# Designs tried in a protein design run: peptides against a protein of PDB entry 4M9S. Part 11

Target 1, 135 residues: chain A of PDB entry 4M9S
Amino acid sequence: SRGLVGVECITPYSYKSLAMALQRCVEVLSDEDRSALAFAVVMPPGVDIPVKLWSCVIPVDICSNEEEQLDDEVADRLKRLSKRGALLSGKRMPVLTFKIDHIIHMFLKHVVDAQTIANGISILEQRLLEIGNNN

## One batch from the design tools (peptide; aimed at target 1 R34 H110)

Design b1_p13_1_s2 (made by RFdiffusion4, then SolubleMPNN; from b1_p13_1, 7 letters changed)
Fold by OpenDDE base, seed 1:
Structure b1_p13_1_s2 (fold): chain B 135 residues (1-135), chain A 13 residues (1-13)
Amino acid sequence: as target 1 above (135 residues)
Amino acid sequence: DVIEKMRALFASV
């Protein structure tokens, strides 16, 4: 079954309306959840990404260096974002994953500052290399 | 697959 990549041609009007709605949703987030959402821009859209990979880029101020607590805190943030409708979608099986939709990703590319994007990419690349070398 | 998609994304930015 060839997945119909439905090119949803979002009209410029629909895009503006969606952007305004998304902007309002972003404004009511906590600073921590908004930061988490900003760093979602470095993830490939339309991919179910395990929480462990999200933890590579989501900024968490944890008093404990326990890796398990990091993943749990990241998961909680992503769960909150997923409850805000179009921001993220979560799956529990076979493993806990979150996905950013293409439309949301395109929105983030326009509203997240270039320095934040560059920093997120650099952090992700470094941490992925570290994970790959330790395995 | 995810890592390759991430690399592709980074190369496009």
Scores: peptide ipSAE 0.101, ipTM 0.733, DockQ to the pose 0.041
OpenDDE base, seeds 2, 3, 4, 5: peptide ipSAE 0.040, 0.035, 0.037, 0.034; ipTM 0.626, 0.616, 0.621, 0.613

Design b1_p13_1_s3 (made by RFdiffusion4, then SolubleMPNN; from b1_p13_1, 6 letters changed)
Fold by OpenDDE base, seed 2:
Structure b1_p13_1_s3 (fold): chain B 135 residues (1-135), chain A 13 residues (1-13)
Amino acid sequence: as target 1 above (135 residues)
Amino acid sequence: DVIEEMRALFASV
């Protein structure tokens, strides 16, 4: 996967080209995958995040309350996103993780509603506290 | 504007 990692200096031209490329990628996403991508903005960029933490913020309508099924569904969405260019980078070893690139994260911050971002952060914090208290 | 169009796409989230 040719990661966009090498573009240190985004020229206005590069920005426009990248924005257009991202737009084309976003337009072809399902509503579910686009929603998952939106909430990726909540995660710190450049960090390999375990699927378990992604599942705290990615909205999934599951018929069963089984946590294992939630993680699987979230993983499938993130896998689809990782196959669409440089949206996400997945690693399977040692644990399944996904990382959002700094550039993609920056774009998401410009296009995702600030209240949605704030809500996502709040949800993540709440879920992390719940996980911490159960351990 | 590409950014505004993207904002519109994410507004449904």
Scores: peptide ipSAE 0.587, ipTM 0.933, DockQ to the pose 0.602
OpenDDE base, seeds 1, 3, 4, 5: peptide ipSAE 0.584, 0.584, 0.587, 0.584; ipTM 0.932, 0.932, 0.932, 0.932

Design b1_p13_1_s4 (made by RFdiffusion4, then SolubleMPNN; from b1_p13_1, 7 letters changed)
Fold by OpenDDE base, seed 2:
Structure b1_p13_1_s4 (fold): chain B 135 residues (1-135), chain A 13 residues (1-13)
Amino acid sequence: as target 1 above (135 residues)
Amino acid sequence: DVLERMRALFASV
């Protein structure tokens, strides 16, 4: 698939083309990876976000409650998304981070359910408070 | 409509 990083919609035609490209990328995702992509909408676009913060919102069903395993599973999902049309951009140094581009974020805001977005933000805020209190 | 189809894809999330 062609990378979507750095592409802007400057015409109605460009918008339609990008929407079709995104649809094509989303249609081939597993249910788990599509869910991970949906919850990426709660993150600020254009910011390198550590995996630990992604793990606060990405739903993962793991057999263990170990945080390390949670982060690894989340990282694997985000890595797959980064390889699929550059839906995310990953950096390994200095720490493993992922970033959602503005254009992808904008599309997600139009297609992800508003209640899902609101719930994701609430969960993120709650878990950030918990992390802050335990530091 | 592309957006409606995308909304349908994310409806199960």
Scores: peptide ipSAE 0.617, ipTM 0.940, DockQ to the pose 0.608
OpenDDE base, seeds 1, 3, 4, 5: peptide ipSAE 0.615, 0.617, 0.617, 0.616; ipTM 0.939, 0.939, 0.939, 0.940

Design b1_p13_2 (made by RFdiffusion4)
Pose (drawn by RFdiffusion4):
Structure b1_p13_2 (pose): chain A 126 residues (1-60, 70-135), chain P 13 residues (1-13)
Amino acid sequence: SRGLVGVECITPYSYKSLAMALQRCVEVLSDEDRSALAFAVVMPPGVDIPVKLWSCVIPVLDDEVADRLKRLSKRGALLSGKRMPVLTFKIDHIIHMFLKHVVDAQTIANGISILEQRLLEIGNNN
Amino acid sequence: HPEFPELIHPSTH
């Protein structure tokens, strides 16, 4: 209910809070990977979820989502790969409350809607 | 005083 700023303190670390650190990992990022990351906010954290359940919210056969999610986990270890039972990714929690009070307030709602939308279109496949 | 990180803006939609 306040993000990583709820716990920021003087610590043996050079950063007042972990968000100031993560700030850079996002700044060095490929402009689009900045995009895919900026959107993975609207995902469930600590939950393993498939490439297609990702192809819905991440911008651009759609494995390209996976490629972005791979660079994203290789560069700053921001995401997480889990090869089988099915090619799936996962967003951890700290790497989430970072994005919550950091990603543009609108883009949160837009991801929520673009998803409930593309979810419903997979509902129309049947 | 509390400090907040810079906001992230996506380059593409």

Design b1_p13_2_s1 (made by RFdiffusion4, then SolubleMPNN; from b1_p13_2, 10 letters changed)
Fold by OpenDDE base, seed 2:
Structure b1_p13_2_s1 (fold): chain B 135 residues (1-135), chain A 13 residues (1-13)
Amino acid sequence: as target 1 above (135 residues)
Amino acid sequence: PPVYAKTLVPSVL
């Protein structure tokens, strides 16, 4: 049980202003990118997460069951999100990773349905266990 | 096999 210690981020920005700005940023996203952003809430904030782990929770419609295509599609979505302000921070080297900021994560925790969050965490845990058992 | 679920996230988003 890795307790995601919710580090409360104190922001100098007013919550209302930030929330409004973020809401507007989210509204202009495609449905697919918005869904990807929603599932980012299941990741621990402030941690560089490999695309492989993101692929466990980001919903993608891939006609082929090829794992390589999954990671690529997920990476493309996360890359698009990273270009939208401070939604995600990407690192290409040494391994492609993405990080959700504490502020964005806090926002998502308020706007994403609690059951969706719980389900997403459960799915992540299950898939991580499967990956771990297959190694 | 990776379960690709098109889950519509019921989000206020």
Scores: peptide ipSAE 0.031, ipTM 0.640, DockQ to the pose 0.040
OpenDDE base, seeds 1, 3, 4, 5: peptide ipSAE 0.027, 0.028, 0.031, 0.029; ipTM 0.640, 0.641, 0.629, 0.628; seeds 4, 5 fail the geometry check

Design b1_p13_2_s2 (made by RFdiffusion4, then SolubleMPNN; from b1_p13_2, 10 letters changed)
Fold by OpenDDE base, seed 4:
Structure b1_p13_2_s2 (fold): chain B 135 residues (1-135), chain A 13 residues (1-13)
Amino acid sequence: as target 1 above (135 residues)
Amino acid sequence: PPVYPKTLVPPVL
C-alpha cells in the first residue's frame, strides 16, 4: 500500500488524487474497520484523543460488558487503521491516544453519510455528558 | 455501570 504520509491537499488535483487513494484504502478494509474509520469523522482533527473518548463513538460488538474489553477492542481497531497509510496517528505515552489528520478528516466529511455523522455526534455528546456527570 | 456493546447505523463510505 502506498503510504499516504506526506500527501498534502494543496490543489483540487491533489485532493482528487488523495481521495482516489483513500477510497482504494477504504475499499480493502474489513466492515468493522471501515465503520471505525467512518465514525472518526466526529472527532476534531489534529487533536490527540484518548481511547476512552474514541470508545464513545466507535461501534464495537464485545462478548462481555467489561469496559476494559471495549477500550481494548477500540484500540485494536484504531491501531489497525493507523497502520493503513496513516489514516490515524497513534501515541502510546503517557496515555494511548489517536489523532485523525486534517486531510483524512476532510475526506471523511465528504464521503461519510450525513446520517452517520449526525448519529455519531449525538452519541458522542451524550456519552460526554454522562462522563461529565459521573465525575 | 455496565458497558454495553455499541452498534451504530452502518456508515456509507
Scores: peptide ipSAE 0.040, ipTM 0.666, DockQ to the pose 0.043
OpenDDE base, seeds 1, 2, 3, 5: peptide ipSAE 0.040, 0.037, 0.038, 0.039; ipTM 0.668, 0.664, 0.664, 0.666

Design b1_p13_2_s3 (made by RFdiffusion4, then SolubleMPNN; from b1_p13_2, 9 letters changed)
Fold by OpenDDE base, seed 4:
Structure b1_p13_2_s3 (fold): chain B 135 residues (1-135), chain A 13 residues (1-13)
Amino acid sequence: as target 1 above (135 residues)
Amino acid sequence: PPTYPKVLVPSVL
């Protein structure tokens, strides 16, 4: 399989090829990692997003109610996704961030169901307001 | 404060 790195969506053919490659990559993910990838669609593409904001939308079942454990588990999922070709790009400094590229985001917009997208946006908006009000 | 933990949703991919 051609690595997803360097694939450009410049033609319908390129998109189809990318979609097929991405579909194959998605099929081998765990259910947890696929769910994380699905909710990445609510993030703006091309922006380095802090893990704290990712934790607002990435579904995680943690062993405790500790927020720190949530961020760690989210980070681990995003790290695994970043190792799957061009799915995500991570930066460690100055703070741990992850970015979804425009092509992957475009793919997700086409394959993730509308209800999941709507729910993710609603959850993100709500939790951003909560963060803003608690500051 | 934010509500934790979050539960996994069925995969849509």
Scores: peptide ipSAE 0.034, ipTM 0.650, DockQ to the pose 0.056
OpenDDE base, seeds 1, 2, 3, 5: peptide ipSAE 0.033, 0.029, 0.034, 0.033; ipTM 0.646, 0.647, 0.663, 0.643; seeds 1, 2, 3, 5 fail the geometry check

Design b1_p13_2_s4 (made by RFdiffusion4, then SolubleMPNN; from b1_p13_2, 10 letters changed)
Fold by OpenDDE base, seed 4:
Structure b1_p13_2_s4 (fold): chain B 135 residues (1-135), chain A 13 residues (1-13)
Amino acid sequence: as target 1 above (135 residues)
Amino acid sequence: PPVYPKVLVPPVL
């Protein structure tokens, strides 16, 4: 697969080519990883987001109610996505963060189901309020 | 116990 690294959306043609490449990448993802990618659309593009905030919106099925396990599972999913043609960019230090690229985000805004986006935004807003009230 | 996000409907990508 041609790496999506370095693909820029300069023209409508480049966008179509990128969209086709991204669609192919998405099609080969597991259902879980594809779901994680879908919910990445609710994050602001170009911002290094801590895993703690990603864990507010990335759907995971964990065996326990331990928050630590949630963050680990979310991190694993995001790491897998980061290895798939630069869908995400990760930083390990000083805090583990992931960033969605503007181009990827633009793609997701066009292809992710509107209800999925709405649900993700609602969940994120709720979780951020909860975090804010507990601090 | 905290309720975590779950996908109720598979996202369309």
Scores: peptide ipSAE 0.043, ipTM 0.679, DockQ to the pose 0.036
OpenDDE base, seeds 1, 2, 3, 5: peptide ipSAE 0.034, 0.031, 0.031, 0.038; ipTM 0.672, 0.657, 0.659, 0.670; seed 5 fails the geometry check

Design b1_p13_3 (made by RFdiffusion4)
Pose (drawn by RFdiffusion4):
Structure b1_p13_3 (pose): chain A 126 residues (1-60, 70-135), chain P 13 residues (1-13)
Amino acid sequence: SRGLVGVECITPYSYKSLAMALQRCVEVLSDEDRSALAFAVVMPPGVDIPVKLWSCVIPVLDDEVADRLKRLSKRGALLSGKRMPVLTFKIDHIIHMFLKHVVDAQTIANGISILEQRLLEIGNNN
Amino acid sequence: SSPSFDFSNYEDA
């Protein structure tokens, strides 16, 4: 209910809070990976979820979502790969409350909608 | 589309 700023303190670390640190990991990022990351906010954290359940919210056969999610986990270890039972990724929690009070307030609602939308279109496949 | 990041809450804290 306040993000990482709820716990920021003088620590042996050079950063007042972990968000100031993560700030850079996002700054060095490929412009688009900045995009895919900026959207993975609207995902469930600590939950393993498939490439297609991702192809819905991440921008551009759609494995390209996976490629971005791979660079994203290789570069700052921001995501998480889990090869089988099915090629799936996962967003951890700190790497989430970073994005919550950091990603543009609108883009949160837009991801919520683009998803409930593309979810419903997989509902129409049947 | 290219979204933006806002770090004002952490700077103003």

Design b1_p13_3_s1 (made by RFdiffusion4, then SolubleMPNN; from b1_p13_3, 7 letters changed)
Fold by OpenDDE base, seed 4:
Structure b1_p13_3_s1 (fold): chain B 135 residues (1-135), chain A 13 residues (1-13)
Amino acid sequence: as target 1 above (135 residues)
Amino acid sequence: VLPKFDYSIFLDA
């Protein structure tokens, strides 16, 4: 298997071929995991983001609104995405974090619908403000 | 509403 970390898009062709490969990966995801991936676009690429912050934007439909349960569900989704090659990379220690690679982020910026991106940014900003005010 | 993915940007002109 070939990883995508460190890949640079030098030509339109290389980016197109990568996009086709990523499209296939996205199409086989469940609706839940695909939704999680879509909202990953609002995170800064190349940064290890703790699950708590991911939970601010990842939609959860199945579990209750209990925070611990929500975080666990989000973590599970992100873990599944991380197992799909280079979609995400996870670190378990010292804190459970996930990182979106620049190339994946760039791909998502081009294919995820503008409304989803706008909503995700708005939600993230709102949740961050709430967290910041409470701490 | 589920997010939409549009790959048309990668189609040839």
Scores: peptide ipSAE 0.589, ipTM 0.897, DockQ to the pose 0.488
OpenDDE base, seeds 1, 2, 3, 5: peptide ipSAE 0.588, 0.588, 0.586, 0.587; ipTM 0.897, 0.896, 0.898, 0.893

Design b1_p13_3_s2 (made by RFdiffusion4, then SolubleMPNN; from b1_p13_3, 9 letters changed)
Fold by OpenDDE base, seed 3:
Structure b1_p13_3_s2 (fold): chain B 135 residues (1-135), chain A 13 residues (1-13)
Amino acid sequence: as target 1 above (135 residues)
Amino acid sequence: PLPKFDYDIFLNA
């Protein structure tokens, strides 16, 4: 796995060409995976985030009443996104985590609808509050 | 409702 070396890779690709490539990548996703990607914008970039926290914001049609199944479904979506190149980076050990890169995060901040971003932040804050009160 | 994506920022650059 070639780590994006912290070299300011002056990508010979214009910022515009990279954005167009990312657009095409987003357009071929399923509705479910594209929705998951949109809400990834509320996470801090460059940080390994446990699946438990991702499950606070990733929209899943709760077909099952079991919380354990929710994390598995979220993990599956994030795994699919991680297979689409630079969209997400997954780490299995020591704990299953996913990370959004700075470049992808910046792209999402510009293209995802502002209302969606605001709603995602609100949902995350509410879920974190609930977790904190139960602990 | 599904999230909306707007790519106009890159078309007008």
Scores: peptide ipSAE 0.529, ipTM 0.878, DockQ to the pose 0.474
OpenDDE base, seeds 1, 2, 4, 5: peptide ipSAE 0.469, 0.522, 0.528, 0.523; ipTM 0.865, 0.873, 0.879, 0.876

Design b1_p13_3_s3 (made by RFdiffusion4, then SolubleMPNN; from b1_p13_3, 6 letters changed)
Fold by OpenDDE base, seed 1:
Structure b1_p13_3_s3 (fold): chain B 135 residues (1-135), chain A 13 residues (1-13)
Amino acid sequence: as target 1 above (135 residues)
Amino acid sequence: VLPKFDYSIYLDA
């Protein structure tokens, strides 16, 4: 799926309309996919992020504790999100990555609760630190 | 606890 790169809000009405459309997209997601989308707000917009880094913040409650399987589950969720309302943009080569566009990121920043955002940032920082210490 | 989404800022009064 292609993102919203290059799309600009020309009026407040256009932005509101886009927000309403995005709301509809979010509301039809499963709890798991919606949660994944919420935590996408902690990623820098416009950057191709490897699945491994996404797995640091995407919540997976019921899954194998095998790391490879965890990454696969995360990838599946992100893939589904990439097929809905340009929420994410996937790239397979040279490495599987996903990117959140600036407009979508801004939308999430406004509608996702502050506690979730704060928690996500904290989790990402901690897990990145752990990766750096263990690898 | 699931993340909460609040769209009130985009709704008309």
Scores: peptide ipSAE 0.559, ipTM 0.887, DockQ to the pose 0.469
OpenDDE base, seeds 2, 3, 4, 5: peptide ipSAE 0.559, 0.558, 0.554, 0.554; ipTM 0.889, 0.889, 0.889, 0.888

Design b1_p13_3_s4 (made by RFdiffusion4, then SolubleMPNN; from b1_p13_3, 5 letters changed)
Fold by OpenDDE base, seed 4:
Structure b1_p13_3_s4 (fold): chain B 135 residues (1-135), chain A 13 residues (1-13)
Amino acid sequence: as target 1 above (135 residues)
Amino acid sequence: PIPKFDFSIYENA
């Protein structure tokens, strides 16, 4: 199967076909992985983003608030998403990063609930401000 | 809240 990376939505048909394929991918995800994917929409596409920043928006239900545990859990979810094809692209060196491509991002913008997007953006902004003020 | 996905936009296209 041809990877989704590099595919251009030049026709409505291609867009619909891609959307259908992505829909099937989303539907087979676990609830936690699906949630992670939803919040990926708040990240800029085409950028290798460190796990630390992903952890700002990916919801994790853990008892501990330890940062290391949070980052590890987030990384695991993102890794699983990356294994589902072109949902995410992972890079281990020099720093563990994940990237959402433009096509997937565009898809998510159309299908993820507006409230989810708004909440994710708000959370990201708040966390980034906190990081910036502590640095 | 749990994120929701709506794919209806592609069903009507």
Scores: peptide ipSAE 0.467, ipTM 0.873, DockQ to the pose 0.515
OpenDDE base, seeds 1, 2, 3, 5: peptide ipSAE 0.466, 0.466, 0.465, 0.467; ipTM 0.873, 0.871, 0.872, 0.873

Design b1_p13_4 (made by RFdiffusion4)
Pose (drawn by RFdiffusion4):
Structure b1_p13_4 (pose): chain A 126 residues (1-60, 70-135), chain P 13 residues (1-13)
Amino acid sequence: SRGLVGVECITPYSYKSLAMALQRCVEVLSDEDRSALAFAVVMPPGVDIPVKLWSCVIPVLDDEVADRLKRLSKRGALLSGKRMPVLTFKIDHIIHMFLKHVVDAQTIANGISILEQRLLEIGNNN
Amino acid sequence: EYREELRELFKEV
């Protein structure tokens, strides 16, 4: 209910809060990977979810979502790969409340809608 | 301030 700023303090760390640190990991990022990351906010954290349940919210055969999610986990270790039972990724929690009070307030609502939309279109495949 | 800087950075996308 306030993000990482709820716990920022003087610590042996050079950063007042972990968000100030993560700030850079996002700054060095490929412009598009900045995009895929900016959107993975609207995902469930600590939950393993498939490439296609991702192909819905991440921008651009759609494995390209996976490629971005791979660079994203290799570069700052921001995401997480889990090879089988099915090629799936996962957003951890700190790497989430970073994005919540950091990603543009509108893009949150837009990701919520682009998803409930593309979810519904997989509902129409049947 | 850093949150605003990051929000501006994400708006560039």

Design b1_p13_4_s1 (made by RFdiffusion4, then SolubleMPNN; from b1_p13_4, 7 letters changed)
Fold by OpenDDE base, seed 2:
Structure b1_p13_4_s1 (fold): chain B 135 residues (1-135), chain A 13 residues (1-13)
Amino acid sequence: as target 1 above (135 residues)
Amino acid sequence: DVYEKMRELFKSL
């Protein structure tokens, strides 16, 4: 089965059908995984993003203050999303990264509410500043 | 490179 990755939506119908398929896929996700997917909208599409950067935006309710546990939990969520085919593409080597496809990103841009997008950007910018200042 | 792409994306969102 050729993954939906790389299917150019040439027709409005193909886009609609893809959107419907994606919607169905999203509906069966857990709330946590769906939230993680939503925040993928603030990641540049087609770029292999390290888990550390994903961890800046994906909300995780972890009782421990260990950054490593945060990254692991985030990675697990992203791994689950990657198993859904076209949603995310993960690479284990050389560094664990996840990439959102352009088509999926375009879908998310239309279905994720503006406030969530704005919040994600704000959170990411803040966390990046914190990381930069601590280095 | 990633950070620049993020900044560009943020401007477009």
Scores: peptide ipSAE 0.485, ipTM 0.914, DockQ to the pose 0.039
OpenDDE base, seeds 1, 3, 4, 5: peptide ipSAE 0.472, 0.477, 0.391, 0.482; ipTM 0.909, 0.911, 0.888, 0.911

Design b1_p13_4_s2 (made by RFdiffusion4, then SolubleMPNN; from b1_p13_4, 9 letters changed)
Fold by OpenDDE base, seed 4:
Structure b1_p13_4_s2 (fold): chain B 135 residues (1-135), chain A 13 residues (1-13)
Amino acid sequence: as target 1 above (135 residues)
Amino acid sequence: DVYERMRALFASL
C-alpha cells in the first residue's frame, strides 16, 4: 500500500490554525528563546546552518568573554527551540547544525518586525565578513 | 529586497 503522502494543500484555514498554534508556542517561550526564534527569520529556510553562523545573529545578553561560551549558549537556545517540535530541527553530526522549516520561516516573516529582519541580515553580513577576514 | 540580499549571501558561502 503506497502511503499517499497526501500533499495537504496548505489552505488559508490551515495557515490560520498553524499560526495560532505557533503563537501559543511563542508565548510560552522565555524572552531569550523568543528573541532567538525571531532572529531565525534571517536564515534561509530548509538549510542546515552551523551554530557558528547562528551565533552571528542570535543575541546573547550575558556572555563570558569567551567565544566558545557564546556558541554554547546559542546552541542551548537553539536546542530548546528544537525541542518545541517544528520550530527548529537539529543535527549533531558531522557538525552541530540547526534548520528552520519553510512553514515556520513563513510565519516569522509575517510576525517579526521588518526592520529587525533587515538589521539581522546586515549584522550577519558584517560578522561573516569579519570572520572571513580573520581566517 | 532584503531576502534577496540574504539569498545572495548564502549563495556565496
Scores: peptide ipSAE 0.308, ipTM 0.856, DockQ to the pose 0.039
OpenDDE base, seeds 1, 2, 3, 5: peptide ipSAE 0.294, 0.301, 0.298, 0.303; ipTM 0.851, 0.852, 0.850, 0.850

Design b1_p13_4_s3 (made by RFdiffusion4, then SolubleMPNN; from b1_p13_4, 9 letters changed)
Fold by OpenDDE base, seed 5:
Structure b1_p13_4_s3 (fold): chain B 135 residues (1-135), chain A 13 residues (1-13)
Amino acid sequence: as target 1 above (135 residues)
Amino acid sequence: DVYEKMRALFASL
């Protein structure tokens, strides 16, 4: 059983300088995009995750109950985040996915409230079980 | 590790 050696993302930037740069990037986000970024901390880093799974945790206030509109709104938020400070990386093929980098994820773990993280993980687990049972 | 659990969960989807 090869223990997943935690890839210590050695950034050439001091953690402090990176944190300061990332903090500045977060401060200029809209409230909605900042919220979406906060919930990205619940996702495993370095994994290409489909928009469907992101929609399980990112809060969206949509008047329409159409599932397609929910995914589109979530995708738009994630796209905006991907254009700012390498916060996320998106892939369009074969399926639209987004990935959080290990460095960004490590930053978020330090700045996002621990209870928010725990709640987000719990919500994701519950919704994943529901998706799995409906398939 | 919560994240290991999540990775395992995603791998099973």
Scores: peptide ipSAE 0.219, ipTM 0.810, DockQ to the pose 0.036
OpenDDE base, seeds 1, 2, 3, 4: peptide ipSAE 0.213, 0.158, 0.181, 0.147; ipTM 0.804, 0.776, 0.794, 0.779

Design b1_p13_4_s4 (made by RFdiffusion4, then SolubleMPNN; from b1_p13_4, 9 letters changed)
Fold by OpenDDE base, seed 2:
Structure b1_p13_4_s4 (fold): chain B 135 residues (1-135), chain A 13 residues (1-13)
Amino acid sequence: as target 1 above (135 residues)
Amino acid sequence: SVYERMRALFASL
């Protein structure tokens, strides 16, 4: 795995207008999609992340404990987000992945509650350990 | 930091 070297480019003038535009985009999302977007801040920016890893942090209430349904529901949410401008970038081949842009990630870092971010990372860590132990 | 943990986590993958 190539170490995530995140270059933070802070451009103040582009940030205010972009932040306003992004805020408007966030406001029109459903509660579920907005929640999914919030937890996207847990992911490293600029990295194509498999849906399996997204499913570790995106909260989904499903009637079934079937893992396949969880991944599908998560994928649907992420797909909707990817259709809303540059919020996420999806790739279907060779494996379905989604990537959060650096700019979007920086935005989320400032608007998502710090405890939510911390919790999301902790959940991801826990789930990855579980996956690693079960595989 | 929380982000350091994130970076460490993904660096280990």
Scores: peptide ipSAE 0.233, ipTM 0.822, DockQ to the pose 0.042
OpenDDE base, seeds 1, 3, 4, 5: peptide ipSAE 0.228, 0.211, 0.227, 0.228; ipTM 0.824, 0.813, 0.820, 0.821

Design b1_p13_5 (made by RFdiffusion4)
Pose (drawn by RFdiffusion4):
Structure b1_p13_5 (pose): chain A 126 residues (1-60, 70-135), chain P 13 residues (1-13)
Amino acid sequence: SRGLVGVECITPYSYKSLAMALQRCVEVLSDEDRSALAFAVVMPPGVDIPVKLWSCVIPVLDDEVADRLKRLSKRGALLSGKRMPVLTFKIDHIIHMFLKHVVDAQTIANGISILEQRLLEIGNNN
Amino acid sequence: SIEPKFDFDNIYE
């Protein structure tokens, strides 16, 4: 209910809070990876979820979502790969409350909608 | 298309 700023303190670390640190990991990022990351906010964290359940919210056969999610986990270890049972990714929690109070307030609602939308279109496949 | 942005000002509060 206040993000990583709820716990920021003088610590043996050079950063007042972990968000100030993560700030850079996002700054060095490929402009688009900045995009895919900026959106993975609207995902469930600590939950393993498929490439297609991701192809819905991440921008551009759609494995390209996976490629972005791979660079994203290789560069700053921001996501998480889990090869089988099915090629799936996962967003951890700290790497989430970072994005919550950091990603543009609108883009949160837009990801919520673009998803409930593309979810419903998989509902129309049947 | 959407161009997402980051608000780093909240970090420095």

